# Peptides against a protein of PDB entry 4Z63, part 63

Target 1, 334 residues: chain A of PDB entry 4Z63
Amino acid sequence: LCLGMNDLTGNIPEDLFHLKRLNLLGIQENRLSGSLSREIRNLSSLVRLDVSWNLFSGEIPDVFDELPQLKFFLGQTNGFIGGIPKSLANSPSLNLLNLRNNSLSGRLMLNCTAMIALNSLDLGTNRFNGRLPENLPDCKRLKNVNLARNTFHGQVPESFKNFESLSYFSLSNSSLANISSALGILQHCKNLTTLVLTLNFHGEALPDDSSLHFEKLKVLVVANCRLTGSMPRWLSSSNELQLLDLSWNRLTGAIPSWIGDFKALFYLDLSNNSFTGEIPKSLTKLESLTSRNISVNEPSPDFPFFMKRNESARALQYNQIFGFPPTIELGHNN

## One batch from the design tools (peptide; aimed at target 1 T125 S172 N224 M307)

Design b2_p24_8_s1 (made by RFdiffusion4, then SolubleMPNN; from b2_p24_8, 11 letters changed)
Fold by OpenDDE base, seed 3:
Parts: structure tokens; C-alpha cells; sequence
Structure b2_p24_8_s1 (fold): chain B 334 residues (1-334), chain A 24 residues (1-24)
């Protein structure tokens, strides 16, 4: 049953929850309000539930143990409060959980040992607090993780050295500290291609440790951290780099010539730093900017990116990495 | 440029999203 993208208001009729053979319920992009009924438990054949982009409020009902076939739960952009229900946090069938842009709070707790099918987790823009869950690497299929805009005090857990499934990771604006430790840990994530760390590590030094290595790194975004230091030498070994944003830091020294050796680099923002010297001539030879064929078909994170252009302007949303225009921004370096 | 990339909307965007839903 697909009722998304309408002007539906009020509550879901309770009789809808008697549809025991229903595999897909999509009611996204309406004006549905009130609590999400616990009677969703009656939808025992449900594979996909999309309630996103509504006005739902209250706690998410703890009925997911009665939904043994549920693979997709999309609840982003609602007013849900409380925590992740225990039955949801223990769901063995769930592949994707998206609860981005809600008012969920408390400590983030997932039973990753039970969540054997979870491959995408988006909990960005919530009110979670405490520490990052140390057991996330136990979610052995978890590839996409967005935890941005929460309040996760402290450091990236040491256990994330074992996060082999992790490919796309966003922790933007999550009150994280110790960038050296974070990068030292995350370099062990051998499948990591996208790392977004914007608005963390305030005033720390960007590590220039040549022992750091991110073999598969395609997207690195560490903007607006007030980071000190220089362009990190370890980044030169990330030969697959496509997008680099280190803007709005306090980085100094020269822009190194190796920045132009990245064959796939199509987006570079080093603006609003304190870089000195000449613009490397190698930047004029970036193959990705000279060739018309940017590979549009590469895997992208499930979470969107946002480009904040001005304090007074709405951020531009980019759903795909290739949606970014080919860019070299080196402005405001003094 | 006064731009940077992140993975979350700002407060202004969140307010606009809310208004978009309310005005459907």
C-alpha cells in the first residue's frame, strides 16, 4: 500500500493495521500526526515501512518483535521522542534503519549481535547523548552509518578498528574529540570510502603521521574544525580520492604538489585556511577536471550531504557525491 | 567561499522542512 506524497492528515486509521498480508506500507510525505500506533504489530507480513516526512510524535512503539520480515524502516523527518525501542534494536531482519531528523534521545544502544542483517543506519540529527556505541562493529554487515548532529562526547571507540564492513561514515557535528585517535582507529576500516567529520575536534591539530593510511578513501570531509597543522602527508597515499573538503580550518604551509596527482579528484575545497605559497601547477592537470566523463555510477552513501554556502542561505542538499560540481576552492587563504 | 560540506542540515533548513510539511 503506497499512500506517500499526498496531503493526508491526522492519524492512520486503525483498520489499516488489520491488513495482515501487507508487505509494504508507504505513507511518507504527508501531514500525518499523533503517535505511531502500536497496532503496526498486526502487519506481520510487513517488509517495508515508510512513515518518513510526516508529523508523527511520541515514542516509537516497541512492537518490532512482531514484525519478523521487516527489512526497511524509514521514519526520518518526524517528531519521534525517546529511544530506539528494544525490539527494533534487536531486530534480526532489519536491513535499513533511517530515523534521521527526529528528537530521539538518551544513550544510543543497539544489539548488534542480534542485528545480523543491518547494513544501513541513519540516526543523524537527533538528540542522542553519551558515547558512541562500542559494539557497532558487531553489526557485521553495517556499511552505511550516519550519526551526525548528535552529542557523542569523547573519542571514537577503539573497537572501531574492527569495523570491517564500514564503507560510509558520517559523524559531523557530534562533539567528538581527539582527531589523531579517530584517524588512527578509522584507518583500520579497510572498506572505508567516505568519511565526514565536519564540526568536530575544535582547535586540534590535524595529524601529519605518515603511518596513517586510508587505502580506499574517496571522500574526506573535515571542514570547520579550526584544525591546525598542514596538509597531511598520509593523504597522498589515498590514490582514489575524489572529494576533499578541509575548508574553514587553520591549516598552514604550502599546498603540496601531490594534490594534483589524484586522478579522480574532482572536488577540492581548501578555502578559509591559512595556506601560503603558490598554487601547485599540478592542479591544472587534474584529469577529472579535464575529462568530461566523471563516473556518475559509483556507489554513494545512503545519507545526504549538505553544502552550507552562507550563514543566511539554505544549505544545498546533495544526495550523491557526483552531484557536487567539479570544484577547486582555494579562496580566503592568508 | 563561505561554504563547507557536512552531513546534516542547519537549523534554518530544519525550520523550512517543517514548514514544507505543514504547508502541504
Amino acid sequence: as target 1 above (334 residues)
Amino acid sequence: SSSWITSHPDEEELAEIREEILNR
Scores: peptide ipSAE 0.472, ipTM 0.915, DockQ to the pose 0.823
OpenDDE base, seeds 1, 2, 4, 5: peptide ipSAE 0.469, 0.464, 0.455, 0.462; ipTM 0.916, 0.914, 0.911, 0.913

Design b2_p24_8_s2 (made by RFdiffusion4, then SolubleMPNN; from b2_p24_8, 10 letters changed)
Fold by OpenDDE base, seed 1:
Structure b2_p24_8_s2 (fold): chain B 334 residues (1-334), chain A 24 residues (1-24)
Amino acid sequence: as target 1 above (334 residues)
Amino acid sequence: SSSWVTSHPDEEELEEILEEILNR
C-alpha cells in the first residue's frame, strides 16, 4: 500500500493494521501526526515500512520482534523521541534503518551481533549522546553509516580498525576530538570510500603523517574544523579521489602540485584557508574537468550531502556525489 | 565561496523542512 505524497492528516486508521499480508506500507510525505501505533505489530508480513516526512511523535513502538520480514524501516524527518526500541536494535531481518532528522536521544545502542542483515544506518540529526558505539564493527554487513549532528563526545573507537564493511561514513558535527586518532583508525577500513568529518576537531592539527593511507578513498570532507597544518602528503596516495573539501580551515603552505594528479577529482574546495604560493598548473589538467566521461554510475552514500552556501540561502541537498557540479574553489586564501 | 559540504541540514533548514511538512 503506497499512500505517500498526499495531504493525509491524523493517525493511521486502525483497520489498516488488519492487513496481515501487507508487504509494503508507504505513507511518507504526508501530515500524519500522533504516535506510531503499536498495532503495526499486526503487519506480520511487512517487508518495507516508510513513515518518513511526517509529523509523528512519541516513542517508536517496541514491536519489531513481531515483524520478522521487515527489511526497510524509513522514519526520517519526524518528531520521534526516546531511543531505538530494543526489538528494532535486535532485528535480524533489517537491512536499512533510516531515522535521520528526529529527536531520538540517549545512548546509541545496537545489538550488532543480532543485526546480521543491517547494511545501511542513518541516524543523523538526532539527539544521541555519549560515545560512538564501539560494537558497530560487529554489524558485519554495515556499509553506510550516518551519525552526523549528534553529540558523540570523544574519539573514534579503536574497534573501528576492524570495520571492514564500512564504505560510507559521516560523522559531521558530532563533537568528535582527536583527528589524528580518527584518521589513524579509519585508514584500516579497507572499503572506506566516503568520509565526512565536517565540524569536528576544532582547532586541531591535520596530521601530515606519511604512514596514513586510504586506499579506496573517493570522498573526503573535513570542512569547517579550523584545522591547522598543511595539505596532507598522505592524501596524495588516494588515487581514486573524486571530491575533496577542506574549506574553512586554517591550513597553510602551498597547494601541492600532486592535487592535479587525481584523475577522478571533479570537486575541490580549499577555500577559506591560509594557503599561499601559486595555483598549481596541474589543476588545469584535471581529466575529470576536461573530459565529460565521469562514471555517473558509481555507488554513492545513502545519506545526503548538503552544501551550505551563504547564510541566507537554503543549503543545496545532493543525494549523490555526482550531483555536485564540477568545482574548483580556491578563494579566500591569504 | 562561503560554502562547505556537510551531511546534515542546519537549524534554519530544519525549520524550513518542518514548515514544508506543515504547509502540505
Scores: peptide ipSAE 0.411, ipTM 0.902, DockQ to the pose 0.781
OpenDDE base, seeds 2, 3, 4, 5: peptide ipSAE 0.396, 0.378, 0.389, 0.384; ipTM 0.897, 0.886, 0.895, 0.892

Design b2_p24_8_s3 (made by RFdiffusion4, then SolubleMPNN; from b2_p24_8, 9 letters changed)
Fold by OpenDDE base, seed 1:
Structure b2_p24_8_s3 (fold): chain B 334 residues (1-334), chain A 24 residues (1-24)
Amino acid sequence: as target 1 above (334 residues)
Amino acid sequence: SSSWITSHPDEEELEEILEEILNR
């Protein structure tokens, strides 16, 4: 049953929960309000539940133990409060959980040993506090993780060295500290292709340790951290780099010539730093900007990107990396 | 450029999203 993108108001009719054979319920993009009914437990055949982009409030009901076939739960952009229900945090069937842009709070706790099918987690823009869950690497299929805009004070857990399934990771604006430790840990994530760390590590030094290596890194975003240091030499070994944003830092020194050696680099923002010297001539030879053949079909994170423009303009949402226009921004350097 | 990339909307954008929902 798909009722999305209508002007539906109020609560879900209780009789809807009598549909025991229902596999898909999509009621997204309405004005549905009130609490999400506990009676969703009666939808025992449910595979996909999409309640996103509504006005739901209250706690998410703890009934997911009665939904043994549920693979997809989309609840992003609602007013849900409380924590992740225990039954949801223990769901063995769940592949994707999206609860981005809610008011969920407390410690983030997931039973990753039980969540054997979880491959995508979006909990960005919530009110979670405490530390990053150390057991996230136990979610053995977890590929996409967005935890941006929460309050995860402290450092990236050491256990994330073992996060082999991790491919796309966003921790933007999560009050993280110790960028050296974070990069030192995350370099061990052999499948990591996308790393977004914007608005963390305020005023720290960007490490220039040649021992750092990100083999499969395609997207690195570490903007607006007030980072000091220079263009990191270790990044030159990330031969698959497609997008680099280090804007709005305090990076100094020359832009190195190796920045133009990235064959797939189509988006470069080094603006609003303190880089000096000449623009490398190698940037004029970036193959990705001269040739039309950017492989548009590469996997992208499940979480959206936002380009914050001038304070008066709505940020542009990009659902795919290749949605970004080919860009070289070197402006506002001294 | 006065822009940077994030993986979350800002507060103003969240207000706009709410208004969009309310005005449906």
Scores: peptide ipSAE 0.459, ipTM 0.912, DockQ to the pose 0.778
OpenDDE base, seeds 2, 3, 4, 5: peptide ipSAE 0.436, 0.445, 0.427, 0.431; ipTM 0.906, 0.909, 0.903, 0.906

Design b2_p24_8_s4 (made by RFdiffusion4, then SolubleMPNN; from b2_p24_8, 12 letters changed)
Fold by OpenDDE base, seed 3:
Structure b2_p24_8_s4 (fold): chain B 334 residues (1-334), chain A 24 residues (1-24)
Amino acid sequence: as target 1 above (334 residues)
Amino acid sequence: SSSWIDSHPDEATLEEIRNEILNR
């Protein structure tokens, strides 16, 4: 049953929850309000539940133990409060959980040993606090993780060295500290292609450790951290780099010539730093900017990107990395 | 550029999104 993209208001009729053979319920992009009924438990055949982009409030009902076939739960852009229900945090069937842009709070806890099918987790823009859950790497299929815009204090857990499934990771604006430790840990994530760390590590030094290596890194975004230091030499070994944003830092020194050796680099923002010297001539030889054939078919994160502006202008949403225009931004340097 | 990439919208954008839902 797909009722999305309508002007539906109020609560879901209780009779809808008697549809025991229902595999898909999509009621997204309406004006549905109130609490999400616990009677969703009656939808025992449910595979996909999409309640996103509504006005739901209250706690998410703890009924997911009665939904043994549920693979997809989309609840982004609602007013849900409380924590992740225990039954949801223990769901063995769930492949995708998206609860981005809610008011969920408390300590983030997932039973990753039980969540054997979890591939995508989006909990960005919530009110989670405390530390990052150390057991996330126990979610052995977890590929996409967005935890941006929460209040996670401290450092990236050491256990994330074992996060082999991790491909797309955002921790943007999560009050994280110790970028050196974070990068030292995350370099062990062999499948990591996208890393977003914007608005963390306030005023720290960007490590220039030649021992750091991100072999598969395609997207690195570490903007607006007020980071000190220079362009990191270790980044030169990330031959697959497509997008680099280090804007709004306090990076100094010259832009190194090796920045032009990235064959796939189509987006470079080094603006609002303190770089000095000449613009490397190698930037004029970036193959990705000379050829129109950007491979549009590459896998992207499940979470959207946003181009934020210092001005009161609305942020532009980009659903795919290749949605960004080919860009070289070197402005506002010394 | 006065812009940077992030994985979440700003507060103003979030308010606009909420208003969009309310005004449907």
Scores: peptide ipSAE 0.544, ipTM 0.930, DockQ to the pose 0.810
OpenDDE base, seeds 1, 2, 4, 5: peptide ipSAE 0.561, 0.547, 0.541, 0.517; ipTM 0.933, 0.931, 0.929, 0.924; seeds 1, 2 fail the geometry check

## One batch from the design tools (peptide; aimed at target 1 P304)

Design b2_p25_1 (made by RFdiffusion4)
Pose (drawn by RFdiffusion4):
Structure b2_p25_1 (pose): chain A 334 residues (1-334), chain P 25 residues (1-25)
Amino acid sequence: as target 1 above (334 residues)
Amino acid sequence: SAWMEEHKDEAHDNEELENVLWTTA
């Protein structure tokens, strides 16, 4: 049953909850509102539930043991409150959970021993607080995590050294502390390709510690953190690097020669720092900016990227990394 | 509809600080 992208109003007729054989309900992008009824436990054949882009509110009903076939739950852009219900946090069948841009709050609790099929999680633009849940690496299939724009505090848990499935990790604007510990921990996640740390670690020093090694790293964004220190040389060992954004920090010193050695680099933003010295001549032999013989695969995280020119400008949206124009941005330095 | 366009604009403003890049271009 596909009703998506109309102008429907009101709540879901209770009539709909008699459909015991329905495995797909798309009601996304309408004007629907009210609470999402607890009678939804009666729809035991559901596989894909798309409630996104409506006006729903109230708690998400805790009925999800009654929906053992649920694989995709899409609730993004609604007014849902409370946390993740215990039944949803215990669902062994969920592949994907997208609750982003909701009014959700409290501690973020998932039973990752129980969620053996979870491979993608998007909780962005919510009010989840407390520490990042230490048990997240226990979701052995979780590849894509977007926790951006939340109300967490403290450090990245030590157990994140074991997050073997982690590929795309977006932590922007989440009030994270100790970038030193965050980078030392996260370097042990061998599948990490795209990492977004923008608007965290405010005023901290960028670790220069050269034992740090991110081998498969493709996209590194740590911006507007007002970080101090120099261009970190440990980054030169990430040969796959495609997009680097260190902008809007307090970084100083010269821009080193090795920045021209990234063969897959097509975008770099060092703007709005305190960089001095001349421009390194090696930026003229960047391979992805010269010939057509460098070829690589674009990273594929499940989240869009946003770009802001200044603090008051409306943002630009890029659904894919290769949507960024090939760019050298060195402005507002010394 | 017009209502949906406005609702998408509001959601864009709320989400613009996710995965955000900052630039002086």

Design b2_p25_1_s1 (made by RFdiffusion4, then SolubleMPNN; from b2_p25_1, 15 letters changed)
Fold by OpenDDE base, seed 1:
Structure b2_p25_1_s1 (fold): chain B 334 residues (1-334), chain A 25 residues (1-25)
Amino acid sequence: as target 1 above (334 residues)
Amino acid sequence: SKELEERREEAFRREQDENVIYTSR
């Protein structure tokens, strides 16, 4: 049943929950309000539940133990409060959980040993607090993780060295500390292609440790951290780099010539730093800007990006990194 | 369609500064 993209108001009719053979319920992009009914438990054949872009409130019902076939739960952009229900946090069938832009709170707890099918987790823009869950690497299929815009005080857990499934990771604006530790840990994530760390590590030094290596890194966004230091030499070994944003930091020194050696680099923002010297001539040889249409069909993070001109500007949403215009921004260096 | 989605997202978004890329433009 697909009723998305309408102007439906009120609660979900209770009779809807009598549809025991329903595999797909899509009621997204409406004005549905109230609590999400516990009677969802009656939809025992449900594979996909999309309640996103509504006005739902209250706690998410703890009925997911009665939904053994549920693979997709989309609840982004609602008013949900409380935590992730225990049954949801233990779901062995769930592949994708999207609860971005809600009011979920407390400690983030997932039973990753039970969540054997989880491959995408979006909990961005919630009110989770405490530390990052140390057991996330136990989610052996977890590839896409957005935990941005929460309050995860402290450091990246050491256990994330074992996060082999991790490919797309955002921790932007999550009150994280110790960038040296974070990078030292995350370099062990052999499948990591996208790393977003914007608005963390306030005033720390960007490590220039030659021992750091991100083999498959395509996208690195570490903007607006007030980071000190220089362009990190370890980044030169990330030959697949496509997007680099280090804007709005306090980085100094010269822009190194190796920045132009990235054959796939189509977006570079080093603006609003304290870089000195000349613009590397190698930037004029970036193949991605001269000859290649970047294939729009590359896998990208499931979480959105937001482009802003300034802190007060409205953000433009980009659902795909490859939707970014080819850009070299070197402005506002001192 | 994209512009409409962006407007809807802005209307429903409670908190900003998720995965922000700052542009000088």
Scores: peptide ipSAE 0.389, ipTM 0.787, DockQ to the pose 0.496
OpenDDE base, seeds 2, 3, 4, 5: peptide ipSAE 0.376, 0.388, 0.377, 0.365; ipTM 0.836, 0.855, 0.843, 0.838; seeds 4, 5 fail the geometry check

Design b2_p25_1_s2 (made by RFdiffusion4, then SolubleMPNN; from b2_p25_1, 17 letters changed)
Fold by OpenDDE base, seed 5:
Structure b2_p25_1_s2 (fold): chain B 334 residues (1-334), chain A 25 residues (1-25)
Amino acid sequence: as target 1 above (334 residues)
Amino acid sequence: SEELKKRREEALKRLQDENVIYTSA
């Protein structure tokens, strides 16, 4: 049953919960309000639940133990409060959880040893506080993680060295500290292709440790951190780099010639730094900018990116990173 | 609906600092 993209108001009719054979319920993009009914528990055959873009409020009901086939729960852009209910945090069937842009609070807790099927987690733009959950690496299939715009004070947990499933990771704007530790840990994530750390590490030094290595790194976004230092030499070994944004920092020194050796680099933003010297001639030879056939149909993160011209500008949402125009931005340097 | 568009715009405003790529273009 799909009733999305209407002007439906009120709550879900109780009689809908008698549909015991219902596999798909989509009621997204409406004006549905009140609490999400506990009677969802009666939909024992439910595989996908999409309640996103509504006006739901209150706590998410703790009934997911009665939904053994539920693979997809989409609840983004509602008014949900409280935590992730225990039955949801222990769901062995759940593949995707999206609760982005709610008012969820407290410590983020997931029973990753029970969540054996979880591959995508989006909890961006909530009110979670405390430390990052150290047991996230126990979610053995978890590839896509958005935890942006929460208040996770402190450092990246040491346990994330063992986060082998992690491919796409955003911690942007989450009050993180110690970029050296974060990069030192996350380099061990062998499948990490996308790393977004924007609006963290305020005023720290970007480490230039040649021992750092990100083998599969394709996308690195570390903008607006006021980072000091120079272009990090360790990045030159990330041969698959496609997108680099280090804009709005305090980086100094020359732009190194090796930046033009990245065959797949189609987006480079080093703007609003303090770089000096000449523009490397190698940038004019980037194969990605000269060849039309960069059909890099690579998997992208499930979380969207937001492009902004400045801090006050309206953000443009991009669902795919490859939707960005090929860009070299070196403006506003010395 | 125009109301849905408005809610989307308001949500986008709240999300502006999530996974941001800055561009000067």
Scores: peptide ipSAE 0.373, ipTM 0.888, DockQ to the pose 0.874
OpenDDE base, seeds 1, 2, 3, 4: peptide ipSAE 0.379, 0.365, 0.368, 0.356; ipTM 0.891, 0.887, 0.889, 0.883; seeds 1, 2, 3 fail the geometry check

Design b2_p25_1_s3 (made by RFdiffusion4, then SolubleMPNN; from b2_p25_1, 15 letters changed)
Fold by OpenDDE base, seed 5:
Structure b2_p25_1_s3 (fold): chain B 334 residues (1-334), chain A 25 residues (1-25)
Amino acid sequence: as target 1 above (334 residues)
Amino acid sequence: SEELEKRKEEAFEREQDENVIFTSR
């Protein structure tokens, strides 16, 4: 049943919950309000639930133990409060959970040993607090993780060294500390291709440890952290790099010539730093900017990006990294 | 609807600080 993109108001009619054979319920982009009914438990055949872009409020009902076929739950852009209900946090069938842009709060707790099918988690723009869940690597199929714009104070857990399934990770704007520890841990995530750490680690030194290595790193965004140091030598070994944003830091020294050796690098922003010296001639030989035939058939993170000129500027939303214009930005290095 | 577009704009204003790419242009 697909009723999305209408002007429906009120709550879900109770009689709808008698549809025991219903596999898909899409009621997104409406004006539905109030609490999400507990009677959703009666939809025992439900595989996909999309309630996104509504006016739902209250706590998410703890009824997911009665939804053994549920693979997709999309609840982004609502007014949900409280935590993730226990039955949802223990769901063995759930593949994708999107609860981005809600008012969920408290400590993030998931029973990852039970969540054997979870591959995508989007909890960006919520009110989760405390520490990152140490058991998140126990979600053995979890590939896409957006935890950006929460209040996860502290450091990346040591257990994330074992996060082998992790490919796309954002912790942007989450009050994280200790970039050296974070990078030292996350380098062990051998499938990590996208790492977003913008608006963290304020005033720390970007580590230049030659022992650091990110083998499959394609996208690195560590902007607006006021980081000190120089262009890190360890980054030169990330041969698959496509996007690098280190803008709005306090990085110094020369831009190294190896920055032009990245054959797939199409977006480079080193602006608003304190770099000195000459622009490397190797940047003029970037194949990605000279050849139109780069077939960009690569997987992208499921979470959106927001391009801004400054902290107060209106953003432009990008749902795919490959939607970014080919860019070399080296401005404002004073 | 105009109302949905307004809600999308309000949501956008909240979420635009999630995964930020800062530019100089």
Scores: peptide ipSAE 0.425, ipTM 0.907, DockQ to the pose 0.870
OpenDDE base, seeds 1, 2, 3, 4: peptide ipSAE 0.454, 0.410, 0.428, 0.424; ipTM 0.907, 0.902, 0.912, 0.904; seeds 1, 2, 3, 4 fail the geometry check

Design b2_p25_1_s4 (made by RFdiffusion4, then SolubleMPNN; from b2_p25_1, 17 letters changed)
Fold by OpenDDE base, seed 2:
Structure b2_p25_1_s4 (fold): chain B 334 residues (1-334), chain A 25 residues (1-25)
Amino acid sequence: as target 1 above (334 residues)
Amino acid sequence: SKELEERRREAEERLQDTNVMYTSR
């Protein structure tokens, strides 16, 4: 049953929850309000639940133990409060959980040993506090993780060295500290292709450790951290790099010539730093900027990116990184 | 609806402090 993209108001009719054979319920993009009914437990055949973009409030009901076939739960852009209910945090069937842009709070806890099917987690823009959950790597299929805009304190857990399934990771604006430790840990994530760390590590030094190596890194975004240091030499070994944003930092020194050796680099933002010297001539020879054959069909993060022309401008949402125009931004350097 | 668009805008505004890229273009 798909009732999305309407002007439906009020609550879900109780009789709808008697549809025991219902596999898909989509009621997204409405004006539905109140608590999400506990009677969703009666939808024992439910595979997909989309309640996103509504006015739901209260706690998410703890009934997911009665939904053994649920693979997709989308609840982004609501007013949900409290934590992730225990039954949801223990769901063995769940593949995707999206609760982005809610008011969920407390410590983030997932029973990753039970969540054997979880491959995508979006909890961005909530009120989670405390530390990052150390057991996230126990979610053995977890590929996409957005935890941006929460109040996680401290460092990336050491356990994330074992996060082999991790491919797309955003921790932007999450009050994280110790970029050296974070990069030192995350380099062990052999499948990591996208890393977003914007608005963290305030005033720290970007490590220039030649021992750092991100084998499959395609997208690195570490903007607006006030980072000091220079262009990191270790990044030169990330031969698959497609997008680099280090804008709005305090990086110094020259832009190295090896930045032009990235055959797939189509988006470079080094603006609003303190770089000096000449612009490398190698940048004018970037194959991705000269050839029209950018393979647009690469896997992208499930979490959106936003582009702003300025701080006051409305952001444009991009669901695919490859939708970004080929860009070289080197403005506002010394 | 206008309200949905407004909610989208508000949601987008909240997301501006996350995975945001600033472009001078």
Scores: peptide ipSAE 0.249, ipTM 0.846, DockQ to the pose 0.732
OpenDDE base, seeds 1, 3, 4, 5: peptide ipSAE 0.267, 0.234, 0.237, 0.226; ipTM 0.850, 0.830, 0.834, 0.821; seeds 1, 3, 4, 5 fail the geometry check

Design b2_p25_2 (made by RFdiffusion4)
Pose (drawn by RFdiffusion4):
Structure b2_p25_2 (pose): chain A 334 residues (1-334), chain P 25 residues (1-25)
Amino acid sequence: as target 1 above (334 residues)
Amino acid sequence: GSLLSTVNRERVKSSEPPFNVLWTT
């Protein structure tokens, strides 16, 4: 049953909850509102539930043991409150959970021993607080994590060294501390390709510690953290690097020669720092900016990227990394 | 009605508060 992208109003008629055989309900992008009824436990054949872009509120009903076939739950852009219900946190069938841009709050609690099919999680733009849940690496299939724009505090848990499935990790604007510990831990996640750390670690020093090694790293964004120190040389060992954004920090010293050695680099933003010295001549032999013989695969995280020119400008949206114009941005330095 | 893809990045409208922000001058 597909009703998406209309102008429907009111709540879900209780009539709909008699459909025991329904495996797909798309009501997304309407004006629907009210609470999402507990009677939804009666729809035991659901596989995909798309409630996105409506005006729903109240707690997400804790009925999800009654929906053992649920694989996709899409609730983004609604007014849902409370945390993740225990039944949803215990669902062994969920592949994908998108609750982004909701009014959700409290500690974030998932039973990752119980969620054996979870491969993608998007909780962005919510009010989840407390520490990042230490048990997240226990979701052995979780590849894509977007926790951006939340109210967490403290450090990245030590157990994140074991997050073997992690590919795309977006932590922007989440009040994270100790970038030194965050980078030392996260370098052990061997599948990490795209990492977004923007608006965390405010005023901290960027670790120069050269034992740090991110081998498969493709996209590194750590911006507007007001970080100090120099261009870290441990980054030169990430040969796959495509997009690097260190902008809006307090970084100083010269821009080193090895920045021109990234063969897949098509975008770099070192703007709004304290960089001095001349421009390194090696930026003229960047391979992805010269010939057409460099070819690589674009990273594919499940989240869009946003770009802001200044603090008051409306943002630009890029659903894919290769939507970024090939760019050298060195402005507002010394 | 219409059914949209499950790809999360295609489901975000530009009118929302930005996250995963790149900053530039």

